# Peptides against a protein of PDB entry 4J2C, part 45

Target 1, 107 residues: chain A of PDB entry 4J2C
Amino acid sequence: MEDPFFVVKGEVQKAVNTAQGLFQRWTELLQDPSTATREEIDWTTNELRNNLRSIEWDLEDLDETISIVEANPRKFNLDATELSIRKAFITSTRQVVRDMKDQMSTS

## One batch from the design tools (peptide; made by RFdiffusion4, then SolubleMPNN)

Design b2_p17_1_s3 (from b2_p17_1, 7 letters changed)
Fold by OpenDDE base, seed 2:
Structure b2_p17_1_s3 (fold): chain B 107 residues (1-107), chain A 17 residues (1-17)
Amino acid sequence: as target 1 above (107 residues)
Amino acid sequence: SRYEEIAKKFLERLKEE
């Protein structure tokens, strides 16, 4: 038995880890532009943005599943606790993405 | 670390050019 939510959750978590690594490199590259190649800056920036967009897309899918479950909770055998956990994951992940995007927008 | 993996991926891409 495999819950599709967990599959997407895993993909999101992987993308978050990737984004965090890219973000760290991105910040380092921008800390000293004189030593950073434009090629790496562009590559890192693009990969980072791609990952962030991927996360946001998956979160929208996950958000939709929440709405579906709330409409018929018995069908999916999810109680309020599990639903809260799923909502918390989406909320916290959006915050992580938002934090990175905010820092990118101010640089 | 994930950071190191990202750096390695970039370097590998450069080697392929």
Scores: peptide ipSAE 0.036, ipTM 0.578, DockQ to the pose 0.028
Fold by OpenDDE base, seed 4:
Structure b2_p17_1_s3 (fold): chain B 107 residues (1-107), chain A 17 residues (1-17)
Amino acid sequence: as target 1 above (107 residues)
Amino acid sequence: SRYEEIAKKFLERLKEE
């Protein structure tokens, strides 16, 4: 069975970029009411939240794979550096998502 | 994700080992 981590990582990265784009638009809409319609605000908000939830879901799965690997390191023989990179990716991505969510909840 | 199924299968394999 191949290790799909790198594939999922790529998908998460794409989703993050999409979310950041939606977040930017969301911010623009709220900062300039003259250019914003309730319809676009709602759509953008929903799309953004859905993307963020999808990312979080993927991160949970990725995190679980790491936990399993760490439970039996000799079996999987994953390079320590690679494992560190994977953990760092999850941590940093969660932070990015959290930052957007925090701003949305306080706006 | 379109790769979610692959990831899920991988996870399942890991859990069973």
Scores: peptide ipSAE 0.031, ipTM 0.606, DockQ to the pose 0.137
Fold by OpenDDE base, seed 1:
Structure b2_p17_1_s3 (fold): chain B 107 residues (1-107), chain A 17 residues (1-17)
Amino acid sequence: as target 1 above (107 residues)
Amino acid sequence: SRYEEIAKKFLERLKEE
């Protein structure tokens, strides 16, 4: 069995990068209304929300992968350091998502 | 940059409409 973490992490990282770009554009559009159309604001907002939701879903999957690997560490040849790195990735990514969501909710 | 890619995707969508 392949380590399932690698499969999901790649998707999460892609979604994070996409969300970061969308969030940047979202912020730019709201900061300069003269250059913004309602169409782009709505499109950007919807895409951003969708990506954030996707990330949150995948992070749940990543949490499960941690449990799977910890249940049989020898099978996946993971040491404590790698597990800590993976846990930190999940935690930090959740914080990134939370920060963007908080800013969107207050705007 | 990823930001530029997002902007381009939106513009391309509008062109297709």
Scores: peptide ipSAE 0.035, ipTM 0.570, DockQ to the pose 0.028
Fold by OpenDDE base, seed 5:
Structure b2_p17_1_s3 (fold): chain B 107 residues (1-107), chain A 17 residues (1-17)
Amino acid sequence: as target 1 above (107 residues)
Amino acid sequence: SRYEEIAKKFLERLKEE
């Protein structure tokens, strides 16, 4: 059976990098209204949210595969070291997304 | 993602085992 985890991980990492760039621009636009247009704010916000949503969806699938493998790791030929790496990636990425979402929340 | 379908199929295969 082909294991696509590393491929999906790569896609998630690209989306995280893109989101971090968009988040930086988002904060800059909101900090200086004189340089910000409604159009750029809306575009940046939408692109950022799209990337965050994509990441969260991928993490849900990856997290579910981790749960299944953890229930019977021998059955799927994954050792404890690899499972730890995958679990750490999901946990840390989820936190990065959560931090950005918290800062974007209405207050 | 272009790899979403691959991931979904993989997940379904895991559930079937």
Scores: peptide ipSAE 0.029, ipTM 0.596, DockQ to the pose 0.135; fails the geometry check

Design b2_p17_1_s4 (from b2_p17_1, 9 letters changed)
Fold by OpenDDE base, seed 4:
Structure b2_p17_1_s4 (fold): chain B 107 residues (1-107), chain A 17 residues (1-17)
Amino acid sequence: as target 1 above (107 residues)
Amino acid sequence: SRLEEIFEKALKRLKEE
């Protein structure tokens, strides 16, 4: 079976980019009420939340796969560098999501 | 092994998301 991690990684990266775009628009709408409609604010907010939720779900699954590999390292024999890259991706992505969520919750 | 099977199932699930 082919390792799907890189595929999911790509999907998460695309979702992050989408979320960042939505977050930027969300910020702009809140900072300039004269150009913002309630409908666009609600749409942007919902789309942003949906994207963030999707990312978080994927990261949880990715984290579980890492745990399985680490439970039996000799069996899977995954390169240490690759494992580190995967962990770093999850950690950094979670931080990006957390930063956006924190700003949304405090506004 | 049991762990290998779990891992493969997890990977399969990830790909299908």
Scores: peptide ipSAE 0.049, ipTM 0.659, DockQ to the pose 0.278
Fold by OpenDDE base, seed 1:
Structure b2_p17_1_s4 (fold): chain B 107 residues (1-107), chain A 17 residues (1-17)
Amino acid sequence: as target 1 above (107 residues)
Amino acid sequence: SRLEEIFEKALKRLKEE
């Protein structure tokens, strides 16, 4: 079986891509109401929020695994470079999500 | 998802050890 972290990482990456697409459509719909239906706006908004929530949930779990590993270095013996990459992924992904959420809240 | 469940179980195991 694959490393669970990598599996979830892949799922998060896909969810981020999906969210970014939804976010783009969301902005387009709001910029030109004449081309938008309330139904599509609602659907897009809900799907976007759901994706963002899913990402945040997964990131919390991933972040917890980091903490566990760091608390028990002898047991897990993860490569320092890999650990750094995992941390960077979580940090950068959180920022991406935060940016979208901030724009949604200020619109 | 099935994969998520596997991850959660793995996470629980990590906490127990």
Scores: peptide ipSAE 0.041, ipTM 0.607, DockQ to the pose 0.138
Fold by OpenDDE base, seed 2:
Structure b2_p17_1_s4 (fold): chain B 107 residues (1-107), chain A 17 residues (1-17)
Amino acid sequence: as target 1 above (107 residues)
Amino acid sequence: SRLEEIFEKALKRLKEE
């Protein structure tokens, strides 16, 4: 049976890729306003923020699964390596989101 | 969404075990 963590992980990864593309375009639009329309700026900004919020929501749920597993190690039988991989994914993805949000807030 | 429903059901099950 499919592990729900991996399903959400896949969706998060797709959302990250989408967000990174949107962020790149967002940066380009703001760096050269003469070639940008307000409509495209607004659309790109909104889509980017929506993707980032979606990622953050999924990461909260993923983080909760980690807490449940750590509280009940005998029931889930995840080895240390897999648990480490899951934690690393959440941590690194949060950092990616934070970096984009920081740049958006300072621009 | 379908994904959300699947995940929420899984979380609920995990908390009940």
Scores: peptide ipSAE 0.041, ipTM 0.620, DockQ to the pose 0.137
Fold by OpenDDE base, seed 3:
Structure b2_p17_1_s4 (fold): chain B 107 residues (1-107), chain A 17 residues (1-17)
Amino acid sequence: as target 1 above (107 residues)
Amino acid sequence: SRLEEIFEKALKRLKEE
């Protein structure tokens, strides 16, 4: 069976890539209203928010797995390097999401 | 989704260990 962390990591990364594309389009639509329709703005905004929400939900679960591992180090003997990589992924991804959300909330 | 189910089952097992 595939490591569930890596499976979710892949899905999160895909969602991040999708969100970044949607965010770019969202920015373009708002910067040049002559090229934007209300329908496309609404669709893009909705899809973007849905992706960001999905990512945040997955990150919460991933973060919980980290907590469980750290609470039971002898039971779950993960390599320290691997644990660090997993933590870094969660932290950096949360920052990416936050950056997009901050820009959306101030627009 | 299938992915969510797999992950949730894995997470549940992890919590029960």
Scores: peptide ipSAE 0.038, ipTM 0.612, DockQ to the pose 0.139

Design b2_p17_2_s1 (from b2_p17_2, 11 letters changed)
Fold by OpenDDE base, seed 3:
Structure b2_p17_2_s1 (fold): chain B 107 residues (1-107), chain A 17 residues (1-17)
Amino acid sequence: as target 1 above (107 residues)
Amino acid sequence: MDAIELLKEKLEKKKKE
């Protein structure tokens, strides 16, 4: 069986990719209203926000797992490098999400 | 997403051992 962390990581990465696609479409729709229907704008916005929200939830849970491991590293026997990779993934993904959210909030 | 719950449960269980 695959490490559950990597399963979640994969799911988050997929959600990020989906969100980025939706974000691009969202931007396109707002840039050219002549090609945009209100229905598509609303759908795209909703899907985008939902994806971002789901990512954020997963990241919070992933962050908790990091805290659990760091509280007792000997118990979990995670390599320090692996732990760093996990932390980096969370941090970088949060930034990606934040960037999209910031652009949405300022539009 | 479903996998995160499994992960958390696994770690919480181990945490309490």
Scores: peptide ipSAE 0.091, ipTM 0.730, DockQ to the pose 0.105
Fold by OpenDDE base, seed 5:
Structure b2_p17_2_s1 (fold): chain B 107 residues (1-107), chain A 17 residues (1-17)
Amino acid sequence: as target 1 above (107 residues)
Amino acid sequence: MDAIELLKEKLEKKKKE
């Protein structure tokens, strides 16, 4: 069976890019209230939070896939390099999400 | 997202083989 990890990875990456765009707009709206309506602020905030939550959910599921593979590596025929790449992706993406969440919580 | 379901399903199937 083909492992569709790369498809999930691509979807998460796209969601991260979307979140980063929303985060940038969120920052702009808050730093210049004259260009912002409360409706746009609320919309942007909600969209951003929803995107971040979606990413976090996918990362949890991806983490489980790592655990499944590591429980029986021979069954899935993934070498150490591939596993490292997958783990690194999850770790780095979590950091990106955490950074945005931290900035939102302290604003 | 949708793709994660496919991934987990495939892995679960392999795990039980």
Scores: peptide ipSAE 0.095, ipTM 0.729, DockQ to the pose 0.108
Fold by OpenDDE base, seed 2:
Structure b2_p17_2_s1 (fold): chain B 107 residues (1-107), chain A 17 residues (1-17)
Amino acid sequence: as target 1 above (107 residues)
Amino acid sequence: MDAIELLKEKLEKKKKE
């Protein structure tokens, strides 16, 4: 049985990159309203929020998988290093998402 | 996303072995 964690990780990473692009555009639109239409602002904001929400959902599920593995490590072929890498990915990605959300809430 | 459901399913299946 292959562990598809890396597939989910890849999907999350792509979603993060997409969100970061949307966030950059969102920032540009709000920094110079004279060059932005309400339609583009709304679209960008909604797309960004949806992407961030999707990432957060996946991270919660990934975090659950960590708990499952830690509950019975004998059943899974994951050493401490791999588990640490997975935890670090979740933690760092949550931070990236949180940073974007914090900036959106304070704008 | 799609892949996370597969991951959860596989882990639940593994738990029951």
Scores: peptide ipSAE 0.094, ipTM 0.725, DockQ to the pose 0.108
Fold by OpenDDE base, seed 1:
Structure b2_p17_2_s1 (fold): chain B 107 residues (1-107), chain A 17 residues (1-17)
Amino acid sequence: as target 1 above (107 residues)
Amino acid sequence: MDAIELLKEKLEKKKKE
């Protein structure tokens, strides 16, 4: 079995890609009313928000795992390099989510 | 997502060993 962290990482990455696609469609719908229905706008908005929320929850849990490992890294056989990679993933993903949320809130 | 719960569970078990 794969390291469960990588499984979660993969799921989060897929969710991010999905969210980015939804975000793109969301912007397009708002820019061209002639191609937009309220139903599609609502669906897109809800799907996007749900995806972002799911990502945020996973990131919080992943962040907790970092804290657990940092308390006793040898016990979990995780070196500083791997921890750095995991932290970077969480940080960068949070930023991506934040950027989309910021644009949605100001629109 | 389901995988995160598995991860946390695994870590908690290992933490208590």
Scores: peptide ipSAE 0.087, ipTM 0.721, DockQ to the pose 0.106

Design b2_p17_2_s2 (from b2_p17_2, 12 letters changed)
Fold by OpenDDE base, seed 2:
Structure b2_p17_2_s2 (fold): chain B 107 residues (1-107), chain A 17 residues (1-17)
Amino acid sequence: as target 1 above (107 residues)
Amino acid sequence: MDAIEKLKEKLEKKKLE
């Protein structure tokens, strides 16, 4: 049985990259309203929020998988190093998302 | 996403073994 964690990880990473691009554009639009249309601002904001929400959802599910493995480690082929890597990915990605959300809320 | 559901299902099945 193959562990599809890496597939989800890859999808989350792609979503993060997309969100970061949208966040950059969002920042540019809000920093110079004279060059921004309301339509583009709204579209960018909505797309960004949707991407961030999607990432957060996946991270919560990934976190649940960690709990499942830790509850019965003998059934899974994951050592402490691999679990640490997975936990670190979730933690660091949550921080990236939180940083973007914090900046959006304080703009 | 679709992949996460598959992952959870696999883990739940393993819990039942």
Scores: peptide ipSAE 0.125, ipTM 0.748, DockQ to the pose 0.106
Fold by OpenDDE base, seed 1:
Structure b2_p17_2_s2 (fold): chain B 107 residues (1-107), chain A 17 residues (1-17)
Amino acid sequence: as target 1 above (107 residues)
Amino acid sequence: MDAIEKLKEKLEKKKLE
């Protein structure tokens, strides 16, 4: 069985890709009203927000796992390199989510 | 997601050992 962290990481990455696609469509719909219906705008917006929320929850939980490991690294047998990679993933993913949210809030 | 809950549970269990 794979490391559960990597399973979650993969799921988060898929959710990010989905969100980015939805975000792109969201911007397109707002830019060209002739191709946009209220139904599609609402659907896209809701799906996007739901995906972003899901990602944020997973990131919080992943962040907690790091804290647990850092409290007793020997017990969990994770070296500094792996911890760094995990932290970087969380940080970068949070930034990606934040960027999309910022653009949505200013529109 | 379900996977993250399992991960946390596993870590908490190991933490107590």
Scores: peptide ipSAE 0.120, ipTM 0.744, DockQ to the pose 0.106
Fold by OpenDDE base, seed 3:
Structure b2_p17_2_s2 (fold): chain B 107 residues (1-107), chain A 17 residues (1-17)
Amino acid sequence: as target 1 above (107 residues)
Amino acid sequence: MDAIEKLKEKLEKKKLE
């Protein structure tokens, strides 16, 4: 059995990769309207937003797990390095999501 | 995303112990 955190991490990473692909397509569609149908734009936008939302939800939950552990480290005995890695993952992923969202909102 | 809920539940349970 795999650590649930890493399972979620993997899911988030997959969602990020998917979102990045969708974001690229989204950008391409907006840059060249001649190649874009409204249906594809809408689909891409929707899928992208859904992925980003999914990631954000997972990150919130992951962040909560960090808070729980940090509130009572003696109970959970997580290695400090591992905890840092988890925190870094959340932070960096949030930034990736934010970057895409910012570009979408300014387009 | 069932894994995260399971993880949270596990941690919450342990937190309360």
Scores: peptide ipSAE 0.120, ipTM 0.751, DockQ to the pose 0.103
Fold by OpenDDE base, seed 5:
Structure b2_p17_2_s2 (fold): chain B 107 residues (1-107), chain A 17 residues (1-17)
Amino acid sequence: as target 1 above (107 residues)
Amino acid sequence: MDAIEKLKEKLEKKKLE
């Protein structure tokens, strides 16, 4: 295993996609209560929160990997461009999660 | 998730080398 970062990245991306789907359903359930049961609302809400939490956890770990590399760049031989890509991924993903959380907290 | 554990382990190992 040379560089498993892309694997983690892929898992996070998949989790984001799942969260976005759950978020969409959550929105739909709240928009039309006649088609929603309390059970489905609760399930969707819980699943969404769990997914978002998992993503945030992974992002924290990914962020730590960045710090480790930056502490000794010569040791890890990571290209500056690659490092920037990793940072950008973490930043943008955090924003996506934050946006969903903000909407949930105000609804 | 599981993959992150492998990544961190590898990096921590290299950090100590």
Scores: peptide ipSAE 0.123, ipTM 0.748, DockQ to the pose 0.107

Design b2_p17_2_s3 (from b2_p17_2, 12 letters changed)
Fold by OpenDDE base, seed 5:
Structure b2_p17_2_s3 (fold): chain B 107 residues (1-107), chain A 17 residues (1-17)
Amino acid sequence: as target 1 above (107 residues)
Amino acid sequence: MDAIELLKKKLEERKKE
């Protein structure tokens, strides 16, 4: 059976890819209004925000699992390297999300 | 999906195996 962490990780990765696509479209629409309607801009913006929010929620859950494991290392006995990989994924993904959010907030 | 609960369950199962 697959580790549930990897299931959520996979979902987050898919959501990130979706968000990146939406973000690219979002920037294109704002740069050239002739290529899109206001409705598309609003739709894209909302979808992007929803995806980012979804990712953030999942990352919070994943991050909390790390805390639980680290609080009970003897019980779970996760490899240190595995924990590092999980932490790195959360950290790097948060950075990706933050970068998109920062650019949206400045526009 | 409650990732925390699922992970805890899975990790506990591993320990029992």
Scores: peptide ipSAE 0.065, ipTM 0.657, DockQ to the pose 0.120
Fold by OpenDDE base, seed 1:
Structure b2_p17_2_s3 (fold): chain B 107 residues (1-107), chain A 17 residues (1-17)
Amino acid sequence: as target 1 above (107 residues)
Amino acid sequence: MDAIELLKKKLEERKKE
């Protein structure tokens, strides 16, 4: 069986990629309304928000596992390197999500 | 997600042992 952390990590990564594509389309639609229908704008916006929300929930759960492991890393058989990689993933992904959300809120 | 919840559960159980 796969490490459940990596399973979720993979799903988050896919969701991020999807969100980035949706975000790009979202910006394009808003920049040129003449080429956009309300239906597409609504769909894109909703899909984007849904993806971002999904990512945030998964990151929260992933972050909780980090906290648990950090309490006693030896007991859970995770070395410092692996823990660092997991933490870095969460941190960087949160930043990516934040950047998109910030632009959506100000645009 | 089910996968991450299972991980959390496993970790919590191990922590209590």
Scores: peptide ipSAE 0.070, ipTM 0.673, DockQ to the pose 0.123; fails the geometry check
Fold by OpenDDE base, seed 3:
Structure b2_p17_2_s3 (fold): chain B 107 residues (1-107), chain A 17 residues (1-17)
Amino acid sequence: as target 1 above (107 residues)
Amino acid sequence: MDAIELLKKKLEERKKE
């Protein structure tokens, strides 16, 4: 049976990849108006925001599982290395999302 | 996701043990 954390991790990673693609397209559309329609800009923007929101929700849930484990580590079979990897994933992914959101908010 | 809810549930159950 697959660890549910890795299932969600995989879903988040897919959403990140999708968001990055949408973000690149979003950037291209804004940089070259001749290739952009209002409809595509709106669609791309909305899809991007939806993906980012989805990621953020999943990260909060993942973070909660970390808190549960840390509240009673003796009850769980997660070693320090695995816990660190999970934390690092959440931290790095939040940074990726934040970077895209920052650029969107300033444009 | 349903998967994360299952994980949370599992972890909570372990916490109560």
Scores: peptide ipSAE 0.070, ipTM 0.676, DockQ to the pose 0.099
Fold by OpenDDE base, seed 2:
Structure b2_p17_2_s3 (fold): chain B 107 residues (1-107), chain A 17 residues (1-17)
Amino acid sequence: as target 1 above (107 residues)
Amino acid sequence: MDAIELLKKKLEERKKE
């Protein structure tokens, strides 16, 4: 049986890829308004925000599972390496999301 | 998410052992 963490990790990674594509289009639309319709801008913006929000929710849930393990490490079969990998994934993904959100807030 | 809830449940079960 696959570890549920990896299932969610995969879904988050997919959502990140989708968000990055939407972000690229969002950037293009706002940099050249003459080639953009308001409808496409609104759609792209909404889809992007929805994806980012979904990622953030999943990351919070993933982070909670880590907190549970760290509270009682002796009771779980996750070694330090695996725990570090999971924490690194959450940290790096949050940074990716934050970078996109920061750029959106300045536009 | 369902997958996360399953993981949480699994972890809690292990904690009770």
Scores: peptide ipSAE 0.073, ipTM 0.681, DockQ to the pose 0.097

Design b2_p17_2_s4 (from b2_p17_2, 12 letters changed)
Fold by OpenDDE base, seed 1:
Structure b2_p17_2_s4 (fold): chain B 107 residues (1-107), chain A 17 residues (1-17)
Amino acid sequence: as target 1 above (107 residues)
Amino acid sequence: MDAIELLKKKLEEKKLA
């Protein structure tokens, strides 16, 4: 049986990059009204929120996969290094998302 | 995303096997 975790990881990473681009544009639009329309602000905000929500959902699911593996490590045959990498990815990605959300909430 | 659902499904199937 193949391990599709790396596929999910790649998709989440792509979503993070997209969100970061949207976040940058969101910041620019709010800082320079001369280049901003209400339509673009709304679109950017909504797209950003959707991307962040999608990432968070995937991270929750990834956390569940970790729990499943840890419940029966012999069956899944994942070593400590790989498990650590997966946990670190989830933790760091959550922090990236949290940072963007925090900045959005203060605006 | 679709990949995560596939991952969870495969893990659950393996868990039950």
Scores: peptide ipSAE 0.118, ipTM 0.740, DockQ to the pose 0.109
Fold by OpenDDE base, seed 5:
Structure b2_p17_2_s4 (fold): chain B 107 residues (1-107), chain A 17 residues (1-17)
Amino acid sequence: as target 1 above (107 residues)
Amino acid sequence: MDAIELLKKKLEEKKLA
């Protein structure tokens, strides 16, 4: 593991995929309550929230790594292109999480 | 997640070096 950023990126992406699946099921359960048990609703909701919180936590830590690198970019041997890619990943992923959270809060 | 701790550790080590 030369650059652990990509390992974290992969883990976050996996968590996003999981959250999106849970979010879809969550919406389905709310759309047709007759097919939903309280147990499944609670499980789905809790798992979804846990995944979203996990992602947000990692994004905060990743954002900190950006700040560390930007304080002394030469020391970490990251070029502007790679730094931009990392920033874009954090920004776009944060938006994906925000969209799901917004829909959950308005349900 | 576990990987973020490794990342932070590596960066901190480089920062202090």
Scores: peptide ipSAE 0.113, ipTM 0.734, DockQ to the pose 0.107
Fold by OpenDDE base, seed 2:
Structure b2_p17_2_s4 (fold): chain B 107 residues (1-107), chain A 17 residues (1-17)
Amino acid sequence: as target 1 above (107 residues)
Amino acid sequence: MDAIELLKKKLEEKKLA
């Protein structure tokens, strides 16, 4: 069976794109309250938080898969390059999520 | 998400084999 990591990666990437769009709107709404309704602010905030939470959950699971593979690399037949790509994806995505969360928490 | 469960299941099965 093929490794479905790339499928999960794609789903996470899609969620990140969605979150970034929501984050942009969140920023716009807070910058100009006169054009924002409480309902839209709340909706955007909740959707953004939900997306970020979903991403974080998937990243934890992806991180676990890395540990499983590294525990028995011969069985899973992943070369160092692919493993590095997967690790880099998790790390960079966590940073993107963290950046958005930090800005939300300090606002 | 749905795909992650499949991934974990696959890895666990392969790990146990």
Scores: peptide ipSAE 0.116, ipTM 0.738, DockQ to the pose 0.108
Fold by OpenDDE base, seed 3:
Structure b2_p17_2_s4 (fold): chain B 107 residues (1-107), chain A 17 residues (1-17)
Amino acid sequence: as target 1 above (107 residues)
Amino acid sequence: MDAIELLKKKLEEKKLA
């Protein structure tokens, strides 16, 4: 019952949680400059961006796997429910990433 | 991430089978 998709999903979810933590710190640093050093701002910003890019890369690959499965449904035996769950995960995660990126780009 | 490579490999193998 080994399905690598769940492993990737878990890793992406962990990366999202990490990014959200970094994003929170990033927000705090920008809200109170008296507590922020340039070094921490730069580090936090870079780590956050790196995490987001990593997530986006994995989502692209996951999206490709969906296309592969949909092109060969009889080979993979994934039901409609599972495919929907996978698609929803990709879509919702992209939205979470986009929300953080949008806020970063407007600061 | 490393796991995605395994996933794609598995899917490609099934695709070609």
Scores: peptide ipSAE 0.114, ipTM 0.740, DockQ to the pose 0.106

